# Peptides against a protein of PDB entry 6UG1: the designs that were tried, part 69

Target 1, 304 residues: chain A of PDB entry 6UG1
Amino acid sequence: SNEERKRRKYFHMLYLVCLMVHGFIRNEWINSKRLSRKLSNLVPEKVFELLHPQKDEELPLRSTRKLLDGLKKCMELWQKHWKITKKYDNVGLYMRTWKEIEMSANNKRKFKTLKRSDFLRAVSKGHGDPDISVQGFVAMLRACNVNARLIMSCQPPDFTNMKIDTSLNGNNAYKDMVKYPIFWCEVWDKFSKKWITVDPVNLKTIEQVRLHSKLAPKGVACCERNMLRYVIAYDRKYGCRDVTRRYAQWMNSKVRKRRITKDDFGEKWFRKVITALHHRKRTKIDDYEDQYFFQRDESEGIPD
Target 2, 301 residues: chain A of PDB entry 6UG1 as posed
Amino acid sequence: SNEERKRRKYFHMLYLVCLMVHGFIRNEWINSKRLSRKLSNLVPEKVFELLHPQKDEELPLRSTRKLLDGLKKCMELWQKHWKITKKYDNEGLYMRTWKEIEMSANNKRKFKTLKRSDFLRAVSKGHGDPDISVQGFVAMLRACNVNARLIMSCQPPDFTNMKIDTSLNAYKDMVKYPIFWCEVWDKFSKKWITVDPVNLKTIEQVRLHSKLAPKGVACCERNMLRYVIAYDRKYGCRDVTRRYAQWMNSKVRKRRITKDDFGEKWFRKVITALHHRKRTKIDDYEDQYFFRRDESEGIPD

## One batch from the design tools (peptide; made by RFdiffusion4, then SolubleMPNN)

Design b2_p14_7_s2 (from b2_p14_7, 7 letters changed)
Fold by OpenDDE base, seed 4:
Structure b2_p14_7_s2 (fold): chain B 304 residues (1-304), chain A 14 residues (1-14)
Amino acid sequence: as target 1 above (304 residues)
Amino acid sequence: MKDMIDYLLKYLFE
């Protein structure tokens, strides 16, 4: 019905806000001074120096290479620190079906919310789910004075899916779900004026995204619970930015149709959400990023 | 943070 379409749209909006606020809260928690002091000790001086290369005036690319090598070594150090990767409870923050949402509303299950103290302890011990691990990695880089962002791929239920039964086939569902991350890191490269993408936990990859990312879900089964629609960046200064354009090859043709921002109302609404979560002034980094997004939009063109 | 959540809940659905 038209009513059910409206209900799903509004529920998607509510769920998206809750996810974006969750990302904001986790981004605040990883700024913990107590955690920072502990995690800085994991990074040897030689690795710290690679994270902070001098500008090579002849070839700025040499400085970028040093930074990339420093980030690679940080991933290796993080892997040594992390002792226990827990499975997600159910589907974690991956996309739920409409049926799962309806069934969950009837279950008075006491969801044990992870407290800040429990999170900080989990990161410090190296025990937790993949999301906690990624968040801890961002905290370690920030402890080394690296301009690292927490990236969250927000997975609200698909309001464009009007099917009544959205049950997923069970057996491989978890493996397909966790094939791609929903949290990762970005690091600012001051030499190339670009964000470097880092997945320290899942794919264990570092990339300089040009046209597409390795972190973008591919295949029907993987996209059932991980649909790239809202990739939100949280920086160390409590900035909040939509960075979906970086990771979406087909932003205009495919991704936009699955976003609340497909219409002017949704665009204005989503802009209000971003603005409410953005607690810093604009910087030249934002200008370079917006210029990159503009060039990517022009290069994709308008879909026929 | 709480005030921001309360703001989001109050003003983003009006």
Scores: peptide ipSAE 0.029, ipTM 0.722, DockQ to the pose 0.063
Fold by OpenDDE base, seed 2:
Structure b2_p14_7_s2 (fold): chain B 304 residues (1-304), chain A 14 residues (1-14)
Amino acid sequence: as target 1 above (304 residues)
Amino acid sequence: MKDMIDYLLKYLFE
């Protein structure tokens, strides 16, 4: 019905806000001074120097290569620190079906929220789910004065899916679900004026995204619980930015149709949510990023 | 439901 369509749209909006607020709160927690002091000790001086290369005036690419090598070594150091990767409880922050949401609403299940103290202890010990591990990795880079962002792929239920039963087959579902991350890292490259994408936990990859990312879910089974629609960046200064354009090859033709921002009402609403979560002034880094997004929109073209 | 979301947005961010 039209009512069910409206209900799903508004529930999607509420769920999206809750996810974005969760990302914001986790971004605050990883700014813990106590955690920062502990995690900085994981990075030896030689790796710190690679993270902070001098500008090569002859070949700026050499400086970018040093930064990339430093990030690779940080990823290796992080693997040594991280002792226990826990499975997600149920589906974690991956996308739920409408049926799962309805069943969850009926069962009044007490969701055990992880407290800040428990999170800091988990990161400090190297024990937790993949999301906690990624968040801890961002904290380690920030502890080394790296301009690292926490990236969250927000997975609200698909309001464009009007099917009543969206039951997913159980056993292979977890492997396919966790094939691509929900959380990752971006690092600002001051030499190339671009964000470097780092997945320290799932794919264990570093990339400079041009047209597509390795982190973008591919295949039907993976996309059932991980649909790239809202990739939100949280920086060390409590900035909040929509960076979906980086990771979406087909933003205009495909991704936009599955976002709340497909209409003017949704665009204005989503802009209000971003603005409310954005607690810093604009910087030249934002200008370079917006210019890159503009060029990506022009290069994709207008969908037919 | 819209009003509740708008209220929650206001309550969370205003």
Scores: peptide ipSAE 0.028, ipTM 0.696, DockQ to the pose 0.089
Fold by OpenDDE base, seed 5:
Structure b2_p14_7_s2 (fold): chain B 304 residues (1-304), chain A 14 residues (1-14)
Amino acid sequence: as target 1 above (304 residues)
Amino acid sequence: MKDMIDYLLKYLFE
């Protein structure tokens, strides 16, 4: 019905706000001074120097290469720190079906929320799910004065799916779900004036995204619980930015159709949500990023 | 609506 379509749209909006607020809160937690002091001790001076290379005036690319080597060594150090990667409880922050949402609303389950103290202890011990591990990695880079962002791929239920029963076939569902991350890192390269993408936990990769990312889900089974629609960046100064354009090859033709921003009402609403979570002034880094997004929109063209 | 918000909030802070 038209009513069910409206209900699913509004539920999607509410769920998206809650996910974005969760990302904001986790971004505050990883700014903990106590955690920062502990995590800075994991990074030896020689690796710290690679993270902060001098500007090569002849070839700025040499400075970028040092930064990339420093980030690679930080990933290796993080793997040594992290002792146990727990499986997600159920589906974690991956996308739920409409049936799963309805069934769970009827269950008075006492959900155990992870407290800030428990999170800080988990990161400090190297014990937790992949999302906690990524968040801890961002905290370690921030402890080393690196301009690192926490990236969250928000997975609200698909309001464009009007099927009543969307039962997922159970057997391979977890492996396909966790094939691509929900959380990752971006690091500002002051030499190239670009964000570097870092997945320290799942794919264990560093990339400079041009047209597509390795972190973008591919294949039907992987996209059932991980649809790239809302990639949100949280910086160390409590900035909040939509960076979906970086990771979406087909933003205009495919991704936009699955977003609340497909219409003017949804676009204006989503801008209000971003603005409410953006607690810093604009910087020249934002100008370079917006210029990159503009060039990516022009190069994709208008969908046929 | 409130119960649904409370439900969503509980799920998101796991």
Scores: peptide ipSAE 0.024, ipTM 0.694, DockQ to the pose 0.646
Fold by OpenDDE base, seed 3:
Structure b2_p14_7_s2 (fold): chain B 304 residues (1-304), chain A 14 residues (1-14)
Amino acid sequence: as target 1 above (304 residues)
Amino acid sequence: MKDMIDYLLKYLFE
């Protein structure tokens, strides 16, 4: 019905706000000075020097290569620090079906919310789910004065899916769900004037995204609980930016149709959400990023 | 946290 379509749209909007606020709060928690002092001790001086290379005036690419090597070594150090990767108790922050949401509303299960103190302890001990691990890795890079962002792929229920029953039956459902991350890292390369993508936990990869990302979900089974629609970046200065364009190959043709921003009302509303979560002034880094997004929109063209 | 959600809900739906 038209009423059910409206209900699903409004519920998607509410759920998206809750997810984006969750990302903001986790970004605040990883700025903890106490945590920063502990995590800086995980990074040897020689690795710190690689993270902060001098500008090579002859070949700036040599400086980028040092930074990439430093980030690789940081991923290796992080794997040594992280002792226990817990499974998600359910689907974590992956996408729920409409049926699962309706069934969960009937189940008065008091989910025990992770407190800030418990999160800081989990990161410090290296014990937690993959999301806590990625968030801790971002905290370690920030402790080393690296301009690292927390990235969150927000997974609100699909308001464009009007099917009643999407029962995801199968023993491999969890493996397919966790094949691609929900949280990852971006690092600013001051030499190339680009963001470097880092997945320290799931795919254990570093990439300089041009047209396609390895972190973009592929295949029907993986996309059922992880649809690339709202990739939000949280920086160390409480900036909040939509970076979906970086990871979406087909932003205009495919991704936009699945977003609240498909219409002018949804675009204005989503801009209000971003503005409410963005607590810093614009910088020259934002200018380089917006120029990159513009070039990506021009190169995709208008969808046929 | 509740205050920020409540603020966002007010700011976004008013």
Scores: peptide ipSAE 0.029, ipTM 0.722, DockQ to the pose 0.069

Design b2_p14_7_s3 (from b2_p14_7, 9 letters changed)
Fold by OpenDDE base, seed 5:
Structure b2_p14_7_s3 (fold): chain B 304 residues (1-304), chain A 14 residues (1-14)
Amino acid sequence: as target 1 above (304 residues)
Amino acid sequence: MEDEIEYMKRYIFE
């Protein structure tokens, strides 16, 4: 019905706000001074120097290469620190079906909220799920004065799915769900004026995204619980930005159709949510990023 | 709406 379409749209919006607020809260928690002091001790001086290379005036690319090597070594150090990767208790922050949501509404399941103290302990010990591990990695880079962002791929239920029964055929193995991450890191390269993408936990990769990312879900099975729609960046100064354009090859043709921002109402609403979560002034870094997004929109063109 | 917000807060944060 038209009513069910409206209900699913509004529930999607509410769910999206809650996910974005979750990312904001986790971004605050990883700024803990106590955690920062502990995590800075994991990074030896030689690796710290690679994270902060001098500008090579002859070839700025040499400075970028040093930064990339420093980030690779930080990823290796993080793997040594992280002792226990826990499975998600259910689907974590991956996308739920409408049926799963309806069934959960009827079940007064006492979910167990992870408290800030428990999170900080988990990161410090190196014991937790992949999301906690990524968040801790961002905290370690921030402890080394690196301009690192926490990235969250928000997975609200698909309001474009109007099927009554949205049960996944039982074969969606946990393996297919976790094939691609929900959380990752970005690091600002001051030499190339670009964000570097870092997945320290899942794919264990560093990339300079041009047209497509390795972190973008590919294939039907993995896309059932992980649809690239809302990739939100949280920086060390409590900035909040939509960075979906970086990771979406087909933003205009495919991704936009599955976003609340497909219409003017949704676009205006989503901008209000971003603005409410953006607690810093604009910087030249934002100008370079917006210029990159503009060039990506022009290069994709208008879908036929 | 409040009940759904509270439900969603519990569902995501609890």
Scores: peptide ipSAE 0.023, ipTM 0.671, DockQ to the pose 0.523
Fold by OpenDDE base, seed 3:
Structure b2_p14_7_s3 (fold): chain B 304 residues (1-304), chain A 14 residues (1-14)
Amino acid sequence: as target 1 above (304 residues)
Amino acid sequence: MEDEIEYMKRYIFE
């Protein structure tokens, strides 16, 4: 019905705000001074020097290579620190079906809130789910004075899916779900004037995204619970930016149709949400990023 | 609708 379509759209909007606020809160928690002091001790001086290379005036690419090597060593150090990777409770922050939402509304499950103190303890001990692990990795890089962002792929229910029964039956459903991350890291490369993408936990990869990312879900089964639509970046100064354009190869042709921003009302609404979560002034880094997004938009073109 | 909203608030913030 038209009413059910409206209900699903409004519920998607509310869910999206809740997810974006969750990312904001986790970004505040990883700025903990107590956690920062503990995590800085995981990084030896030689690795710290690689994270902060001198500018090579002859070949700036040499400085970028040192930074990339430093980030690789940080991923290796993080794997040694992290002792227990817990499975997600149910589907975690992956996308739920409409049926799962309706069924769960009837079941008043007391979810056990992860308090700030419990999160800080989990990161410090190296015990938690993959999301806590990624968030802790961002905290470690920030403790080393690296300009690292927390990235969140927000997974609200698909308001464009009007099917009633989307029962995801299959023994491999969890493996397909967790094949691609929901949280990852970006690091500012001051030499190339670009963001470096880092997945320290899931794919254990570092990439300089040009046209496509390895972190973008591929295949039907993986896209059922992880649909690239809202990739939000949270920086150390409480900046909030939509970075979906970096990870979406087909932003205009495919991704836009599944976003609330497909119409002018949704675009204006989503801009208000981003503005409410963006607590810093604009910087030259934002100018370089916007220029990159513009070039990516022109290169994709308007879908025929 | 309110119960689903409240459940999601709990699931995301709790």
Scores: peptide ipSAE 0.024, ipTM 0.674, DockQ to the pose 0.827; fails the geometry check
Fold by OpenDDE base, seed 1:
Structure b2_p14_7_s3 (fold): chain B 304 residues (1-304), chain A 14 residues (1-14)
Amino acid sequence: as target 1 above (304 residues)
Amino acid sequence: MEDEIEYMKRYIFE
């Protein structure tokens, strides 16, 4: 019905706000001074120097290569620190079906809130789920004075799916779900004026995204619980930015149709949510990023 | 809606 379509749209909007606020809170928690002091001790001086290379005036690419090598070594150090990777409880922050939401609303399940103190302990010990691990990695880079962002792929229920029964009957549902991350890192390269993408936990990869990312979900089974629609970046200064354009190859043709921003009402609403979570002034880094997004929109073109 | 909202708040923050 038209009423059910409206209900699912409003529920999607509410769910998206809750996810975006969760990302904001986790980004605040990883700025803990106590955690920063502990995590900085994991990074040897030689690795710190690679993270902060001198500007090579003759060949700026040499400085970028040192930074990339430093980030690779940080990923290796992080793997040594992380002792226990827990499975997600149920589906974690991956996308739920409408049926799962309805069934869960009927079940008064007591959820166990991960308190800030428990999170900081988990990161310090290296014990937790993959999301906690990624968030801890971002905290370690920030402890080394690296301009690292926490990236979150927000997975609200698909308001464009009007099917009643959306039960996922797959034997490999968990493996397919966790094939691609929900959280990752971006690092600012001051030499190339670009964000470097870092997945320290899942794919264990570093990439300089041009047209496509390895972190973008591919295949029907993976996209059932991980649909790339809302990739939100949280920086160390409490900036909040939509960076979906970086990771979406087909933003205009495919991704936009699955976003609340497909219409003017949704665009204005989503802009208000981003603005409410963006607690810093604009910088030259934002100008370089917006220029990159503009070039990506022009290069994709308007879908025929 | 309120129960679903409260459930989602619990699920996302808890």
Scores: peptide ipSAE 0.024, ipTM 0.674, DockQ to the pose 0.817
Fold by OpenDDE base, seed 2:
Structure b2_p14_7_s3 (fold): chain B 304 residues (1-304), chain A 14 residues (1-14)
Amino acid sequence: as target 1 above (304 residues)
Amino acid sequence: MEDEIEYMKRYIFE
């Protein structure tokens, strides 16, 4: 019905805000000064120097290569620190079906929140789910004075899916779900004027995304619980930015159709949500990023 | 809707 379409759209909007606020809160928690002091001790001086290379005036690419090597070594150090990767409880922050939402509304399940203190302890001990691990990795880079963003791929229920029963087949569902991350890292490369993508936990990869990312879900089974629609960046200064354009090859043709921002009302609403979560002034880094997104929009063209 | 909202508040914030 038209009513069910409206209900699903509004529930999607509410769910999206809640996810974006969750990302904001986790981004605040990883700015803990106590955690920062502990995590900085994991990074030896030689690796710190690689994270902060001098500008090579002859070949700026050499400075970027040093930064990339430093980030690789940080991933290796993080793997040594992280002792226990817990499975997600149920589906974690991956996308729920409409049926799962309806069934959950009927079940007064006591969810156990991870408190800030428990989170900080989990990161410090190296015990937690993959999301906590990624968030801790971002905290470690920030402890080394790296301009690292927490990236969250927000997975609200698909308001474009009007099917009543969206039950997913159970057996491989978890493996397919966790094949691609929900949280990752971006690091600012001051030499190339670009964000470097880092997945320290899942794919264990470092990318300079041009047209597509390895972190973008591929295949039907993986996309059932992980649809790239809202990739939100949280920086160390409480900036909040939509960076979906970086990871979406087909933003205009495919991704936009599955976003609330497909219409003017949704665009204006989503802009208000971003603005409410964006607690810093604009910087030259934002100008370079917006220029890159503009060039990507022009290069994709208007969908036929 | 209220129960779903409350569920989401619990799931995300609790």
Scores: peptide ipSAE 0.023, ipTM 0.670, DockQ to the pose 0.789; fails the geometry check

Design b2_p14_7_s4 (from b2_p14_7, 10 letters changed)
Fold by OpenDDE base, seed 4:
Structure b2_p14_7_s4 (fold): chain B 304 residues (1-304), chain A 14 residues (1-14)
Amino acid sequence: as target 1 above (304 residues)
Amino acid sequence: MKDIIDYLKKYIFE
């Protein structure tokens, strides 16, 4: 019905705000001074120096290469720190079906909320789910004065899916779900004026995204619970930015159709949500990023 | 989720 379409759209909006606020709260928690002091001790001086290379005036690419090597070594150090990767409770923050949402509303399950103290202890011990691990990695980089962002791929229920039963086939569902991350890191490269993408936990990869990312879900089974629609960046200064354009090859042709921002009302609403979560002034980094997104929009073109 | 809900209660519903 038209009523059910409206209900799903509004529920998607509410769920999206909840997810974006979650990312914001986790971004505050990883700024913990107590955690920072502990995590800085994991990074030896030689690796710290690689994270902060001098500007090579002849070839800025040499400085970028040092930063990339420093980030690789940080990933290796993080793997040594992280002792226990827990499975997600159910589907974690991956996309739920409409049926699962309806069933969950009826279940008064006391979801044990992970408190800030429990999170900080989990990161400090190296025990937790992959999301906690990624968030801890961002905290370690921030402890080393690296301009690292927490990235969250927000997975609200698909309001474009009007099927009544959206039951997923069970057997490989978890493996397919966790094939691609929900959380990752970006690091600002001051030399190239670009964000470097870092997945320290899932794919264990570092990339400089040009046209597509390795972190973008591919294949039907993987996209059932991980649909790239809202990739939100949270920086160390409590900035909040939509960075979906970086990771979406087909933003205009495919991704936009599955976003609330497909219409002017949704675009204005989503901009208000971003603005409410953005607690810093604009910087030249934002200008370089917006210029990159503009060039990516022009190069994709408008789909017919 | 509860931290989200508690935060949402504080910032969206208050």
Scores: peptide ipSAE 0.027, ipTM 0.703, DockQ to the pose 0.103
Fold by OpenDDE base, seed 3:
Structure b2_p14_7_s4 (fold): chain B 304 residues (1-304), chain A 14 residues (1-14)
Amino acid sequence: as target 1 above (304 residues)
Amino acid sequence: MKDIIDYLKKYIFE
């Protein structure tokens, strides 16, 4: 019905705001000075020097290569620190079906909330789910004065799916769900004037994204609980930016149709949400990023 | 709806 379409749209909007505020709160928690002091001790001086290379005036690419080597070594150090990767409770922050949403509304499950103190302890001990692990990795890089962003792929229920039963057929293996991350890291390369993508936990990869990312979900089974639609970046200065364009190869033709921003009302609303979560002034880094997004929009073209 | 909002409020905000 038209009423059910409206209900799903409004529920998607509310769910999206809740997820975006979660990312904001976790980004605040990883700025903890107490955590920063503990995590800086995981990074030896030689690795710190690689994270902060001198500018090679002859070949800036040499400086980028040192930074990439430093980030690789930080991923290796993080794997040594992280002792226990817990499975998600249920589906974590992966996408729920509309049926799962309706059934969960009937179940008074007292979910145990993860307090800030428990989060900081979990990161410090190296015990937690993959999301806590990624968030802790971002905290470690920030403790080393690296301009690292927390990235969140927000997974609100699909308001474009109007099927009554949206139950996933069979044991959609936990493996297919977690094949691609929900949280990852970006690091600013001051030499190339680009963001470097880092997945320290799931795919254990470092990318300089040009046209596509390995972190973008591929295949039907993986896309059922992880649809790339709202990739939000949270920086150390409480900036909030939509970076979906970086990870979406087909932003205009495919991704936009599944976003609230498909219409002018949704675009204006989503801009208000981003503005409410963006607590810093614009910088030259934002100018370089916007220029990159513009070039990516021109290169994709207008959808046929 | 309330319980998922409450779950999201708990899981996300608490």
Scores: peptide ipSAE 0.028, ipTM 0.700, DockQ to the pose 0.628
Fold by OpenDDE base, seed 1:
Structure b2_p14_7_s4 (fold): chain B 304 residues (1-304), chain A 14 residues (1-14)
Amino acid sequence: as target 1 above (304 residues)
Amino acid sequence: MKDIIDYLKKYIFE
């Protein structure tokens, strides 16, 4: 019905706000001074120097290569620190079906919300789920004065899916779900004026995204619980930005149709949510990023 | 704000 379509749209909006605020709170927690002091000790001076290369005036690419090598070594150090990777409880922050949401509303399950103290202890010990591990990696880079963002791929229920019974069949559902991350890192390259994508936990990859990312879910089974729709970046200064354009090859033709921003009401609403979570002034880094997004929109064109 | 978010997280994820 039209009423059920409206209900799912509003529930999607509410769910999206809760996810975006979850990312904001986790971004605040990883700015902990106590955690920063502990995690800085994991990074040797030689690796710190690679993270902060001098500007090569002859060949700026040499400075970018040093930064990339420093980030690779930080990923290796992080793997040594992280002792226990826990499975997600149920589906974690991956996308739920409408049936799962209806069933959960009937089940008064008391979820134990992870407290800030428990999170900081988990990161410090190297024990937790993959999301806690990625968030801890961002905290380690920030402890080394690297301009690292926490990236969150928000997975609200698909309001465009009007099917009641989406039985996700099969034993491989968890493997397909976790094939691509929900959380990752971006690092600002001051030499190339670009964000570097870092997945320290799942794919263990470093990318300079041009047209596509390896972190973008591919295949039907992977997209059932991980749809690239709302990729939100949280910086160390409490900036909040929509960076979906970086990771979406087909933003205009495919991704926009599955976003709340497909209509003017949704666009205005989503802009208000971003603005409410953005607690810093604009910088030249935002200008370079917006120029990159503009060039990506022009290169994709308008879908016929 | 945190309590509303924890409530909404609870309501949405529980």
Scores: peptide ipSAE 0.029, ipTM 0.714, DockQ to the pose 0.160
Fold by OpenDDE base, seed 5:
Structure b2_p14_7_s4 (fold): chain B 304 residues (1-304), chain A 14 residues (1-14)
Amino acid sequence: as target 1 above (304 residues)
Amino acid sequence: MKDIIDYLKKYIFE
């Protein structure tokens, strides 16, 4: 019905706000001074120097290469630190079906919310789920004065799916779900004036995204619980930005149709949510990023 | 804000 369509849109919006605020809170927790002091000790001086190369005046690309090598070594150090990767409880922050949401509303399960103290202890010990591990990696880079962002791919229920029964066939569901990450890192390259994408935990990859990312889910089974729609960046100064354009090859033709921002009302509402979570002034880094997104929109063209 | 989120987490995720 039209009522059920409105209900699913409203529930999607509410769920999206909760996810975005969850990302904001985790971004505050990883700024802990106590955690920073512990994690900086994991990075030896030689790796710190690679993270902070001098500008090569002849070839700025040499400085970018040093930064990339420093980030690779940081990923290796992080793997040595991280002792136990726990499985997600149920589906974690991956996308739930409408049926799962309806069944959950009837079952008052006491979800144990992870407290800040428990999170900081988990990161310090190297014990937790993949999301805690990525968040800890961002904290380590920030402890080394690197301009690292926490990236979150928000997975609200699909309001465009009007099927009543959306039960997923169970057998490979977990492997397909966790094939692509929900959380990752971006690092500012001051030499190339671009964000570097870092997945330290799942794919264990570093990329300079041009047209497509390795982190973008591919295939029907992987997209059932991980649809790239709302990729939100949280920086060390409590900035909040929509960076979906970086990771979406087909933003205009495919991704936009699955977002609340497909209409003017949804666009205005989503901008208000971003603005409410953005607690810093605009910088020249934001100008370079917006210019890159503009060029990507022009290069995609108008969808037929 | 945290309490609203914890309430919404309970209502949406519990």
Scores: peptide ipSAE 0.027, ipTM 0.708, DockQ to the pose 0.159

